Peptides against a protein of PDB entry 3OIQ. Designs and how they scored, part 92

Target 1, 212 residues: chain A of PDB entry 3OIQ
Amino acid sequence: KNRIFVSSSKDFEGYPSKAIVPVQFVALLTSIHLTETKCLLGFSNFERRGDQSQEDQYLIKLKFKDRGSERLARITISLLCQYFDIELPDLDSDSGASPTVILRDIHLERLCFSSCKALYVSKHGNYTLFLEDIKPLDLVSVISTISTKSTNSSKHSSSELISECDLNNSLVDIFNNLIEMNRDEKNRFKFVKLIHYDIELKKFVQDQQKVL

## One batch from the design tools (peptide; made by RFdiffusion4, then SolubleMPNN)

Design b1_p20_1_s1 (from b1_p20_1, 10 letters changed)
Fold by OpenDDE base, seed 2:
Structure b1_p20_1_s1 (fold): chain B 212 residues (1-212), chain A 20 residues (1-20)
Amino acid sequence: as target 1 above (212 residues)
Amino acid sequence: FSLSYPIDKYSDEELFSEVE
C-alpha cells in the first residue's frame, strides 16, 4: 500500500472508517505516556485548532502484548530520550515493577523534531495511530534544510514515495506556528526558554520572523 | 538514526480490537 504524507491531523477526519492506512508525518514530540498497560507518544505541528490544546495532535501508540514487546517499547522510549537529551527515570531497573513515565509539554524545553511512520487504524468513526518507524531529526539539520530550500534542488532520490517538498513544507509550517506562539503573550511557548536556545536558532528565528 | 517498531507482528484483527 502507498504511504500517505499527512500535513495536518485534520486529514484523518476525511479518512475511511474500518481501514488500515500507512501514513507518515513530521511533528514535534510533545508528550510521553508510559504505563504498565499503555505506551503513547504525543506529537504536534501546532496547527491552530480554535481554543483546543495544540498538544498531542498526533497520538501514536506503541503496541505491546507481552513482557518482551513491552521491553521493546521501553527501549524505544529510552533511545528517543537519549537522542533528545530528555531525562528519564531508569527504565531498565531490575525492579519487577514496570516504570511509569508521564512527560508533557516537552516542546517548551526542547524542539524534538521527528519523522514518524504509522498505521492509521479506524473503526466505528474512531481511529488509533500505531507506530511503525520513528526518525528523530537534528535541529541544526532542520534549520539548514529550511534555510537552503530556495537554492539546492539536489535530487537525492530517496526511494521513499514521500515528496521532500512535503517534509520541508511541514517543517516550515511548524516553525511558523512556533513563531506565532512565541509572539502571543498568553502562550507558554518561548524560544528563549528552550534549553538548547543558541545563536544559530536565534538568528534563524529572527530571519523567519521578518517573513511573517 | 531511526527506530523501527515491529507493528507487522500484529494481525489486522488485533489492531482493530484496540480502536476504542
Scores: peptide ipSAE 0.683, ipTM 0.970, DockQ to the pose 0.882
Fold by OpenDDE base, seed 5:
Structure b1_p20_1_s1 (fold): chain B 212 residues (1-212), chain A 20 residues (1-20)
Amino acid sequence: as target 1 above (212 residues)
Amino acid sequence: FSLSYPIDKYSDEELFSEVE
């Protein structure tokens, strides 16, 4: 099935009112919402949307219908959090109560870049994004990808080419948006408050700030 | 590292039913 790369969650305003469309985007993980009935991941590219919260621009649902599929959702969350060094309460608590996890503003402490594949499902003017695949991206790899002018367009086959350009452009846009947020005194986001703020990220941000 | 989620196990009708 032809997968569409999405650069903005506004693109969905032009999508069919009754469809199932495979999509892909890259964004920062902003929230995790795990309850007994719902599992949601919030993502953002921090595109300016007026005075609205720039968080959770992409709400991705992990669908489950039984205890086995619920366990899979939990494992998926645990593995994602393990990759990003996000502390979760023990999801494996033998207490028969499904632990509730509500994490917000993840981007204020960690830049959790993720490439997401989802199904856009629309009905009656509303839509839901269902998780199909998530690939966490290493920050060093993201920085290197942006810093290296993509000279090697590996000619992958024509029909599923999310161009390396689309991914790179979205990563650049995210960093540019974060730089703007960092410059805004009213914005809570500051690079220096990131737990993983190192010399490499500092240098990269300083170099990107000279281009903006 | 990638995590595939088995969304293909759900019918189109099941997916459409959850769109609020």
Scores: peptide ipSAE 0.683, ipTM 0.970, DockQ to the pose 0.902
Fold by OpenDDE base, seed 4:
Structure b1_p20_1_s1 (fold): chain B 212 residues (1-212), chain A 20 residues (1-20)
Amino acid sequence: as target 1 above (212 residues)
Amino acid sequence: FSLSYPIDKYSDEELFSEVE
């Protein structure tokens, strides 16, 4: 089955019931919910949804059914958090209680860009997204990718794989949404409050703000 | 760097059963 690139989580409203559809999206990690019974990753592109929360627009389930698969979920979370410099409690502690991790609003401190592959599974008008693959994206690489394509859009209409255009468009949309949030005095998101706010990100944001 | 998650180990029935 062809994997569908998803630019908006609203696209799922038009998806068939009782289906399994491979999907891919790019978004910011917003939440981590690890308990004894479930592991969920929240993602958002911060698309405006009226008065609805912009957080956790994509809720991705890490399925597990036994202690071995639960350990794999914990390892996956640990590796993602290690990549993004997210502080977690020790998940491997020999204390026989599986640690509960509930992190929210991750995007307020760190921009954790992620390319996710998931299975959309629907039944009775509801759906669940199951994780297949996650690729954390380096912020410097994201900035570089957006910056280089903004210059090349004028000359070559040839053969960029639809997937690369979709990825870049989504990354641009996310930054545009973050810029709008940053401009809104009521919004908690501010670029200057990011732990990793540096000269490169500052310059990029300033340059993008001139186009918007 | 990418992390593959073994969702392919689950049957379609197992996946459908978890959709609330």
Scores: peptide ipSAE 0.683, ipTM 0.970, DockQ to the pose 0.884
Fold by OpenDDE base, seed 3:
Structure b1_p20_1_s1 (fold): chain B 212 residues (1-212), chain A 20 residues (1-20)
Amino acid sequence: as target 1 above (212 residues)
Amino acid sequence: FSLSYPIDKYSDEELFSEVE
């Protein structure tokens, strides 16, 4: 089956019941929930949804059924957190207790851009997204990608299953939503509160703010 | 880099059973 690019988690409201559909999206990591029974990653593009929370618009399940697959879920979480410089408690602790990790509002401290491939699985009007693949995106690369699309399409034949247009449109939409949140005095998100806030990000945000 | 997660190890029935 062809993989569908998803620009909004509202797209799932129109999806068939009792189906398995491969999907792909780009979003910011907002939460990590690891327990003995479940591993969930929350993502958001911060699309306005009325009075609903803009957090965890995409809940991605890392399925496990045994100790070996649970270990794989933990390794996946550790590698993502290592890439994004997210501090985790020691997940390898010999203490015989399964480590519990609950992180929320990750986007308030770090912009963790991620390209996710998942299986949409629906039943009885409900759905679950199961992780197939995650590609963390470097913030400098994201900024460069958005900034260069205003000039010549250099044909880098990236064999990526996403159209270069869909990826870039989603990245622009996320930044525009973050700029709106940053302007809202009631919103907790502020670019200046990001741990990695630097001169490059500051300049990029200032330049994008002039277009909005 | 990308991280592949082996969701293909599960049957369609196993996946459908976890949808609440």
Scores: peptide ipSAE 0.681, ipTM 0.969, DockQ to the pose 0.867

Design b1_p20_1_s2 (from b1_p20_1, 9 letters changed)
Fold by OpenDDE base, seed 4:
Structure b1_p20_1_s2 (fold): chain B 212 residues (1-212), chain A 20 residues (1-20)
Amino acid sequence: as target 1 above (212 residues)
Amino acid sequence: FSLSYPIEKYSDEELFEEVE
């Protein structure tokens, strides 16, 4: 089945019921919810949705059914958090209690760009997104990608380039949304409050703010 | 770096059952 690139989680409102559709999106990691029974990753593009929360626009489930698959979910979370320098409580603690991890508003401290592949599974008008693949994106690479492609708008490019264009457009949209949030005095998001806020990110944001 | 998650190990039925 062809994988569909999703630019907005509103696209799912038009999706068929009783379907399994491979999808892909890029978003910021906003939450991690690991309990004994569920593992969820929240992602957002921070698209304005009226009065609705901009948090967790994409809820991705890491399915597990046994202790072995639960351990795989924990390892996956640990590796993702290690990549983004997110501090987790020791998930390997010999205390026979399954560690509960609840992190929210991750984007307020760290920009954790992720390219996600998921299965959209729908039934009776509801849906669940199941994780297939997650690729964490390096912020420097994201900034570089946006900065370089803004100049190359003139090439008539083949169908394979659509996926790269979609990815880049979504990355630009995310940054534009973050810039709007940063300008809003009521919004908690501020670039200067990011733990990894550096001169490169500062310059990039300043340059993007001039275009908006 | 990418993390593949073995969702393919689940049947379509098992996936449909978990849709709330």
Scores: peptide ipSAE 0.664, ipTM 0.967, DockQ to the pose 0.899
Fold by OpenDDE base, seed 3:
Structure b1_p20_1_s2 (fold): chain B 212 residues (1-212), chain A 20 residues (1-20)
Amino acid sequence: as target 1 above (212 residues)
Amino acid sequence: FSLSYPIEKYSDEELFEEVE
């Protein structure tokens, strides 16, 4: 089946009531929920949806059914957190209790850009997104990609099924939404509160703010 | 790098049963 690029989680309102559809999107990691019974990753592009929370617009489930698959879910979470410098409580503590991890509002401290592949599975008007693949994106690379594609179509044929245009548009939309949130005095998000806020990010945000 | 998650180990029936 062809994989569909999703720019908004509202796109799912038009999807079939009983289907399995491979999808892909780019968003910021907002939450991690690991318990004995489930593993969920929350993502958002911070699209305005009226008075609804802009967090966890994409809930991605890491399915497990046995101890081996549960271990794989934990390893996946650990590797993502290692990439983004997210501190986890010791998942390897010899206390025979399954480690519980509940992290929320990750985007308030770190911009964790991620390209996700998932299976959209629907039944009876409800749906679940199951993780197939996650590619964490480096913030410097994201900034460079947005800044350079305003000028040069360098034909690097990345054989990745993601349209480079769709990826770039989604990254720009996320930054525009973050800039709007940063301008809103009522919004908790502020670029200056990010742990990794540096001169490069500051300059990029200032340059984007002149276009908006 | 990318992290592949082996969702292909589950049948379509197992996936449909887990939709809340």
Scores: peptide ipSAE 0.664, ipTM 0.967, DockQ to the pose 0.903
Fold by OpenDDE base, seed 1:
Structure b1_p20_1_s2 (fold): chain B 212 residues (1-212), chain A 20 residues (1-20)
Amino acid sequence: as target 1 above (212 residues)
Amino acid sequence: FSLSYPIEKYSDEELFEEVE
């Protein structure tokens, strides 16, 4: 089955019921929810949806069914957090209690860009997204990718079915949405409050603000 | 790097059962 690139979580409103569809999107990590029974990653593009929260527009489940698969979910979360420099409590503590991790509003401190592959699974008008693959993206690489007007329509790197255009457009849309949030005095998001706010990000935001 | 999650180990039935 061909993997579908998803630019908006609204695209799922048009998806068939009782289906399994491989999808891919790029978004910011907004939440981590690890309990004894569930492991969830929240992502958002911060698309305006009226008065609804812009967080967790993509809720991705890490499915597990036994202690071995649960351990794999924990390792996956630990590796993601290590990449993004997110502090987690010790998930390997020999205290026989499954560690609970609840992180929200991650985007207020860190821009954790991620390219996600997931299975859209629908039944009775509801759906769940199951994680297949996650690629964390470096912010410097994201900024460079957006700044280089990729007129290079010709390098079909044969292995990733995503058009370089779809990825770039989604990254631009995310930054534009963040710029709008930063301008809104009621919005908690501010670029200057990011832990990794540097001269490069500042310059990039200032340059993008002139185009909006 | 990328992190692959072995979702392919689950049957379609097991996936459909978890849709709330």
Scores: peptide ipSAE 0.666, ipTM 0.967, DockQ to the pose 0.907
Fold by OpenDDE base, seed 2:
Structure b1_p20_1_s2 (fold): chain B 212 residues (1-212), chain A 20 residues (1-20)
Amino acid sequence: as target 1 above (212 residues)
Amino acid sequence: FSLSYPIEKYSDEELFEEVE
């Protein structure tokens, strides 16, 4: 099946019932919800949706059915958090209690850009997104990609041809939405409050703000 | 760096059952 690039989580409102559709999107990690029964990753493009929370526009489920698959979900979360320098309680603690992790508002401290492949699965008018693959993106690489309009045609194999244009457009849209949030006095998001706020990010934001 | 999650280990039926 061809993978569909999704630029908006609103696209799912038009998707068929009782279907399995492979999708891909790029978004910021906003939440992590790990319990004994569920593992969820929240992502957002911060598209304006009226008065609704802009967080968790994409809720991605890590399915597990046994202790082995649960361990894999935990390892996946640990590796993502390690990549983004997100502090987690030790998930590997030999204390036979499955640690619960609930993180929210991750984007207020860190811009965790992620390219996600997921299965859209629908039934009876509802849907769930199941994780297939996640690629964390380095912020410096994201900034460079946007700034250079870099059509670096990395010859990735024909089966993974997301339009580089779709990825770049989504990254630009995310930054534009963050700039709008940063300008809004009521919004908690501020670039200067990011732990990794540096001279490069500052310059990029200042330059992008001149275009908006 | 990418993390593949083995969703292919689940049948279509198992995925449809988990849609809330």
Scores: peptide ipSAE 0.665, ipTM 0.967, DockQ to the pose 0.910

Design b1_p20_1_s3 (from b1_p20_1, 10 letters changed)
Fold by OpenDDE base, seed 4:
Structure b1_p20_1_s3 (fold): chain B 212 residues (1-212), chain A 20 residues (1-20)
Amino acid sequence: as target 1 above (212 residues)
Amino acid sequence: FSLSYPIESYSDEELFSEVE
């Protein structure tokens, strides 16, 4: 089955019931919920949804069924957090209680861009997204990708271009949404409050703000 | 860097059973 690129989590409202559809999206990591019974990753592109929370627009489940697969979920979370420099409590603590990790509002401190592949699984009008693959994206690489492709829009070569254009458009949309949030005095998100806020990000944001 | 998660190890029935 062809993988569908998803630009909005509203796209799922039009998806069939009782289906398994491979999907792909790019978004910011917003939450981590790891318990004894479930592992969820929250993602958002911060698309405006009226009065609805812009957080956790994509809830991705890391499915596990036993202690071995639970350990794999924990390792996956640890590796993602290591990549994004997210501080986790020691997940390997010899205390026989599996540590619970609940992180929210990750985007307020760190921009954790991620390309996710998931299975959309629907039943009775409800759905769950199951993780297939996650690729963390380096912020410098994201900025460079957006900056370089704004100039090269003229070479339409057919099939590989769609997914790359969709990815870039989604990355631009995310930044535009973050810029709008940053301009809103009521919004908690501010670029200057990011731990990794540097001269490069500052310059990029300033340049993008001139186009909006 | 990418992390593949072995969702393919689950049957369609197992996946459908977890949709609330």
Scores: peptide ipSAE 0.668, ipTM 0.968, DockQ to the pose 0.897
Fold by OpenDDE base, seed 5:
Structure b1_p20_1_s3 (fold): chain B 212 residues (1-212), chain A 20 residues (1-20)
Amino acid sequence: as target 1 above (212 residues)
Amino acid sequence: FSLSYPIESYSDEELFSEVE
C-alpha cells in the first residue's frame, strides 16, 4: 500500500474504519509517556483546533508484548532523548521497578522536529497510530530547508519518501503556528525560553515574522 | 539517523485487538 503523507491529524476523521493505512507526518515532539504497560509519544503541528489543546495531536504508540520488546521501546526513547538532549531520569536504576518516564510540554524547552512513519489502525470508529519509524530532524537543517526554497521537486515517486514540497509545507506551517503562539500573551510558548535559542533561530524567526 | 520500530512483528489481528 502507498504511504500517505498527513499534513493534519484532522485527516484521520475522514479515514475508513477497520483499516490499516501506512502514514507519514512531520511534527514536534510534545510528550513522552513510558510506563510498565504503555509507551506513547505525543506530537503536534500546533494547528489551531478551536479551544482544544494543541499538544499531542498525534499520539504514537510503541507496541510491546514481552520484556525484550519493552527493552526495545526503552532503548528507542533513550536514543531519541539523547539526540534531542532531553534529560531522562536514570532508566538504568538497579531497583527492579520498571522506570516510568512522563515528560510533557517538551516544545516549551526544545523544538524536537521529527519525521514519523506510522500505521493507522482503525476499529469501531476509533484508531491507534503505531510507530514504524522515527527520524529526528536537526533544527539547523529544518531552518535551512525552509530558507532554501528548493524548487527542485525531483519526482522521485517512491511510496516511502515525503515529497520535498509536503515536508517544506508542513515545516513552514509548524513555524507559522509557533510564531502565532509566541505572539499570543496567553500562550506559554516563547522562542526566547527555548534552551537552544540562538542567533540563527532568532534571525530566522524575525525574518518569518515579517512574512506573516 | 532513523529509528525503526519492528511493528511488522505484529499481525493485523494483534493490531486491531489493541484499538480500544
Scores: peptide ipSAE 0.668, ipTM 0.968, DockQ to the pose 0.870
Fold by OpenDDE base, seed 3:
Structure b1_p20_1_s3 (fold): chain B 212 residues (1-212), chain A 20 residues (1-20)
Amino acid sequence: as target 1 above (212 residues)
Amino acid sequence: FSLSYPIESYSDEELFSEVE
């Protein structure tokens, strides 16, 4: 089946009931919810949805059914958190209690850009997104990608299933939404409060703010 | 790098059963 690129979580409102559709999107990691019974990752592109929370627009489930698959979910979370420098409690604790991890508002401290592949599964007008693949994106690489596309497409033949245009449009949209949030005095998001806020990010934001 | 998650190890029936 062809994978569909999703630019908005509203696209799912038009999706068929009782279907399995492979999808792909790019978003910021906003939450991690790991318990004995479920593992969920929240993502957002911060698209304006009226007065609704802009967090967790994409809820991705890591399904498990036994101790082995539950361990795989924990390893996946640990590897993502290691990549983004997110501190987790010890998930390998020999104490027979399964570790519980609840992190929220991750985007307030770190910009964790991620390319996600998921299965959209719908039934009775509801849906669940199940994780197939996640690629964490480096912030320096994201900034460089947005900044260079104002000039010539170097034909890097990456066999990536995402149109390079769809990826870049989504990354630009996310940054534009973050700039709007940063300008809003009522919004908790501020670029200067990011742990990794540096001269490069500062310059990039200042240059993007002149176009908006 | 990318992290693959083995969602293909589940049947369509198992996936549909978890949609509330």
Scores: peptide ipSAE 0.669, ipTM 0.967, DockQ to the pose 0.872
Fold by OpenDDE base, seed 2:
Structure b1_p20_1_s3 (fold): chain B 212 residues (1-212), chain A 20 residues (1-20)
Amino acid sequence: as target 1 above (212 residues)
Amino acid sequence: FSLSYPIESYSDEELFSEVE
């Protein structure tokens, strides 16, 4: 089945019931929820949805069924957090108790851009997104990609025809939404409060703000 | 860097059973 690029979590409102559809999106990591019974990653593109929270627009489930698959979920979370420099409690503690991790509002401290592949699974008008693949994106690379208007199709022969244009458009939309949030005095998000706020990000934001 | 998660190890029935 062809993988569908998703630009908005509203696209799922038009999706069929009782289906399995491979999807891909790019978004910011907003939450991590790891317990003994479930592992969820929250993502958002911060698309305005009225008065609803802009967090967790994409809830991605890491399914597990046994201790081995639960360990794989923990390793996946640890590796993502290591990449983004997110502090976690020791998930490898020899205490036979499964560690509980509940992180929210990650985007207020770190811009954790991620390209996610997931299975959309629907039944009875509800759906769940199951993780297939996650690719953390480096912020410098994201800024460079947006700034260069990369019309250069690097012919990397990944047989998944996700338009480089769709990825770039979604990255631009995320930054535009963050700029709007930064301008809103009621919004907690501020670029200057990011732990990794540097001269490059500052310049990029200032240049993008002139176009909006 | 990418992390693959073995969702293919689950049947369609197992996936549909978790949709509330």
Scores: peptide ipSAE 0.668, ipTM 0.967, DockQ to the pose 0.882

Design b1_p20_1_s4 (from b1_p20_1, 10 letters changed)
Fold by OpenDDE base, seed 1:
Structure b1_p20_1_s4 (fold): chain B 212 residues (1-212), chain A 20 residues (1-20)
Amino acid sequence: as target 1 above (212 residues)
Amino acid sequence: FSLKYPIESYSEEELFSEVE
């Protein structure tokens, strides 16, 4: 089955009420919820949805059924957090209590761009997104990719099912939404409060603000 | 790098059963 690129979590409103559809999107990591019974990753592109919270627009479930698969979920979270320099409590502690991790509003401190592959599974008008693959994206690489408008639509890298155009458009949309949030005095998001706010990000944001 | 998650190890029935 062909994988569908999703630019908006609203696209799921038009999806079949009983289906399994492989999807892919790019978004910012906003939350991590790990308990004894479930592991969820929240993602957002910060599309405006009226007065609703712009966080967790994509809730991705890491399914597990036993201690072995639960350990795999924990390892996956640990590796993701290691990549983004997110501090986690020790998840390997032999204290017989399953470690609980609840992180929210990750985007207020770190821009954790991620390309996600998931299975959309729907039943009776509800759906769940199950993780298949996550590729964390380096912020410098994201900035460079947006800045170098690769007008070269012709390099189909034969391995990535996403057009470079769809990825780039979604990354631009995310930054535009963050710029709007940064301009809103009521919004908690501010670029200058990011732990990794540097001269390169500052310059990039200033240049993008001139286009909006 | 990418992190693969073995969702293919679950049946369609198991996946549909978790949709509330």
Scores: peptide ipSAE 0.688, ipTM 0.970, DockQ to the pose 0.889
Fold by OpenDDE base, seed 5:
Structure b1_p20_1_s4 (fold): chain B 212 residues (1-212), chain A 20 residues (1-20)
Amino acid sequence: as target 1 above (212 residues)
Amino acid sequence: FSLKYPIESYSEEELFSEVE
């Protein structure tokens, strides 16, 4: 089945009921919800949706059915958090209680860019996104990709032509949305409050602000 | 770096059953 690139979670409003559609998107990690019964990752591109919270526009479920698959979900979360330098409580604690992790507003401290592949599964007008693959993106690489108008259309083979353009456009849109949030005095998001706010990110934001 | 999650190990029925 051809994978569809999703630029907005509003695209799902037009998707068929009772379907399984492979999708891909790029967004910032905003939340982690790990309990005994479910594992969810929240993502957002911070597209303006009226007065609604801009967090968790994409809720991605890590499905598990047994203790082994639950452990895989935990390992996946741990590896993702390790990549982004997100401090988690010890998920491997020998205490037979499944650790509960609830992190919110991750984007206020860290820009965790992620390329996600998921299965859109719909039934009775509702849908769930199930994780297939997550690729964390390095911020320096994201900045370089946006800054270099990558005219290198590497003609990757026709079937998974998520255009390098679609990825780049989504990354630009996310940064533009963050710049708008940073300019809004009522918005909690500020670039200067990011733990990893450095001279490179500062310069990039300043240069992007001149284009907006 | 990419983390694959084995969602293919679940049947379509199992996936549809979890859509609330």
Scores: peptide ipSAE 0.688, ipTM 0.970, DockQ to the pose 0.890
Fold by OpenDDE base, seed 3:
Structure b1_p20_1_s4 (fold): chain B 212 residues (1-212), chain A 20 residues (1-20)
Amino acid sequence: as target 1 above (212 residues)
Amino acid sequence: FSLKYPIESYSEEELFSEVE
């Protein structure tokens, strides 16, 4: 089956019931929920949806059924958090209790850009997104990619299933949404409150703000 | 790098059973 690129989580409102559809999207990591029974990752592109929360627009489930698959879920979370410099409680603690991790509003402290592949599975008008693959994206690489596509189509044949156009459009849309949130005095998101806020990010945001 | 998650190890019936 061909993988569908998703630019909005509203696209799922038009998806068939009782189906399995491979999907792909780019978004910011907003939440991590790990318990004894569930592992969920929340993502958002911060698309405006009226008065609805802009957080967790994409809820991705890491399915597990036994101790081995649960361990794999924990390893996946640990590796993702290691990449983004997210501090986790010790998940390997010899205390026979499964570690509980509940992180929310990650985007308020860190911009964790991620390219996600998931299975959309629907039944009776409801759906679940199951994780297939996650590629964390480096912020410097994201900024460079957005900044350079204004000039040169360098034919790097990346064999990636996403058109370079769909990826870049989604990254631009996310930044534009973050700029709008940063301008809103009522919004909790501020670029200057990011732990990794540097001169490069500051300059990029200032330059992007002139186009909006 | 990418992190592959082995969702292919589950049957379609197992996946459909978890959709609430």
Scores: peptide ipSAE 0.687, ipTM 0.970, DockQ to the pose 0.883
Fold by OpenDDE base, seed 2:
Structure b1_p20_1_s4 (fold): chain B 212 residues (1-212), chain A 20 residues (1-20)
Amino acid sequence: as target 1 above (212 residues)
Amino acid sequence: FSLKYPIESYSEEELFSEVE
């Protein structure tokens, strides 16, 4: 089945019931919810949705059914957090208690850009997104990609048919939404409060703010 | 760097059963 690139989580409102559709999107990691029974990752592109929370627009489930698959979910969370320099309690502790992790508002401290592949599974008008693949994206690489308008058709292998245009457009939209949030005095998001706020990010934001 | 999650190890029935 062809994988569909999703630019908005509203696209799922038009999706069929009782279907399995492979999808892909790019978004910021906003939350991590790990319990004994569930592992969820929240993502957002911060598309304006009226008065609703802009968090967790994409709720991705890491399915597990046994201790082995639960361990894989924990390893996946640990590796993502290690990549983004997110401090977690030790998830590998041989203490027979399954650690509970609940992180929210991750985007207020770190811009964790992620390219996600998921299965959209629908039934009776509801849906769940199941994780297939997650690629964390380096912020410097994201900034460079947006800045260069890289029409460089890097002939990357035909199997990852994300339109480079769709990826770039989504990255631009995310930054534009963050700039709008940063300008809003009522919004908690501020670029200057990011732990990794540096001269490069500052310059990029200042240059993008002139276009909006 | 990418993290693959083996969702293909689950049947369609198992996936549909978890949609609330």
Scores: peptide ipSAE 0.687, ipTM 0.970, DockQ to the pose 0.885

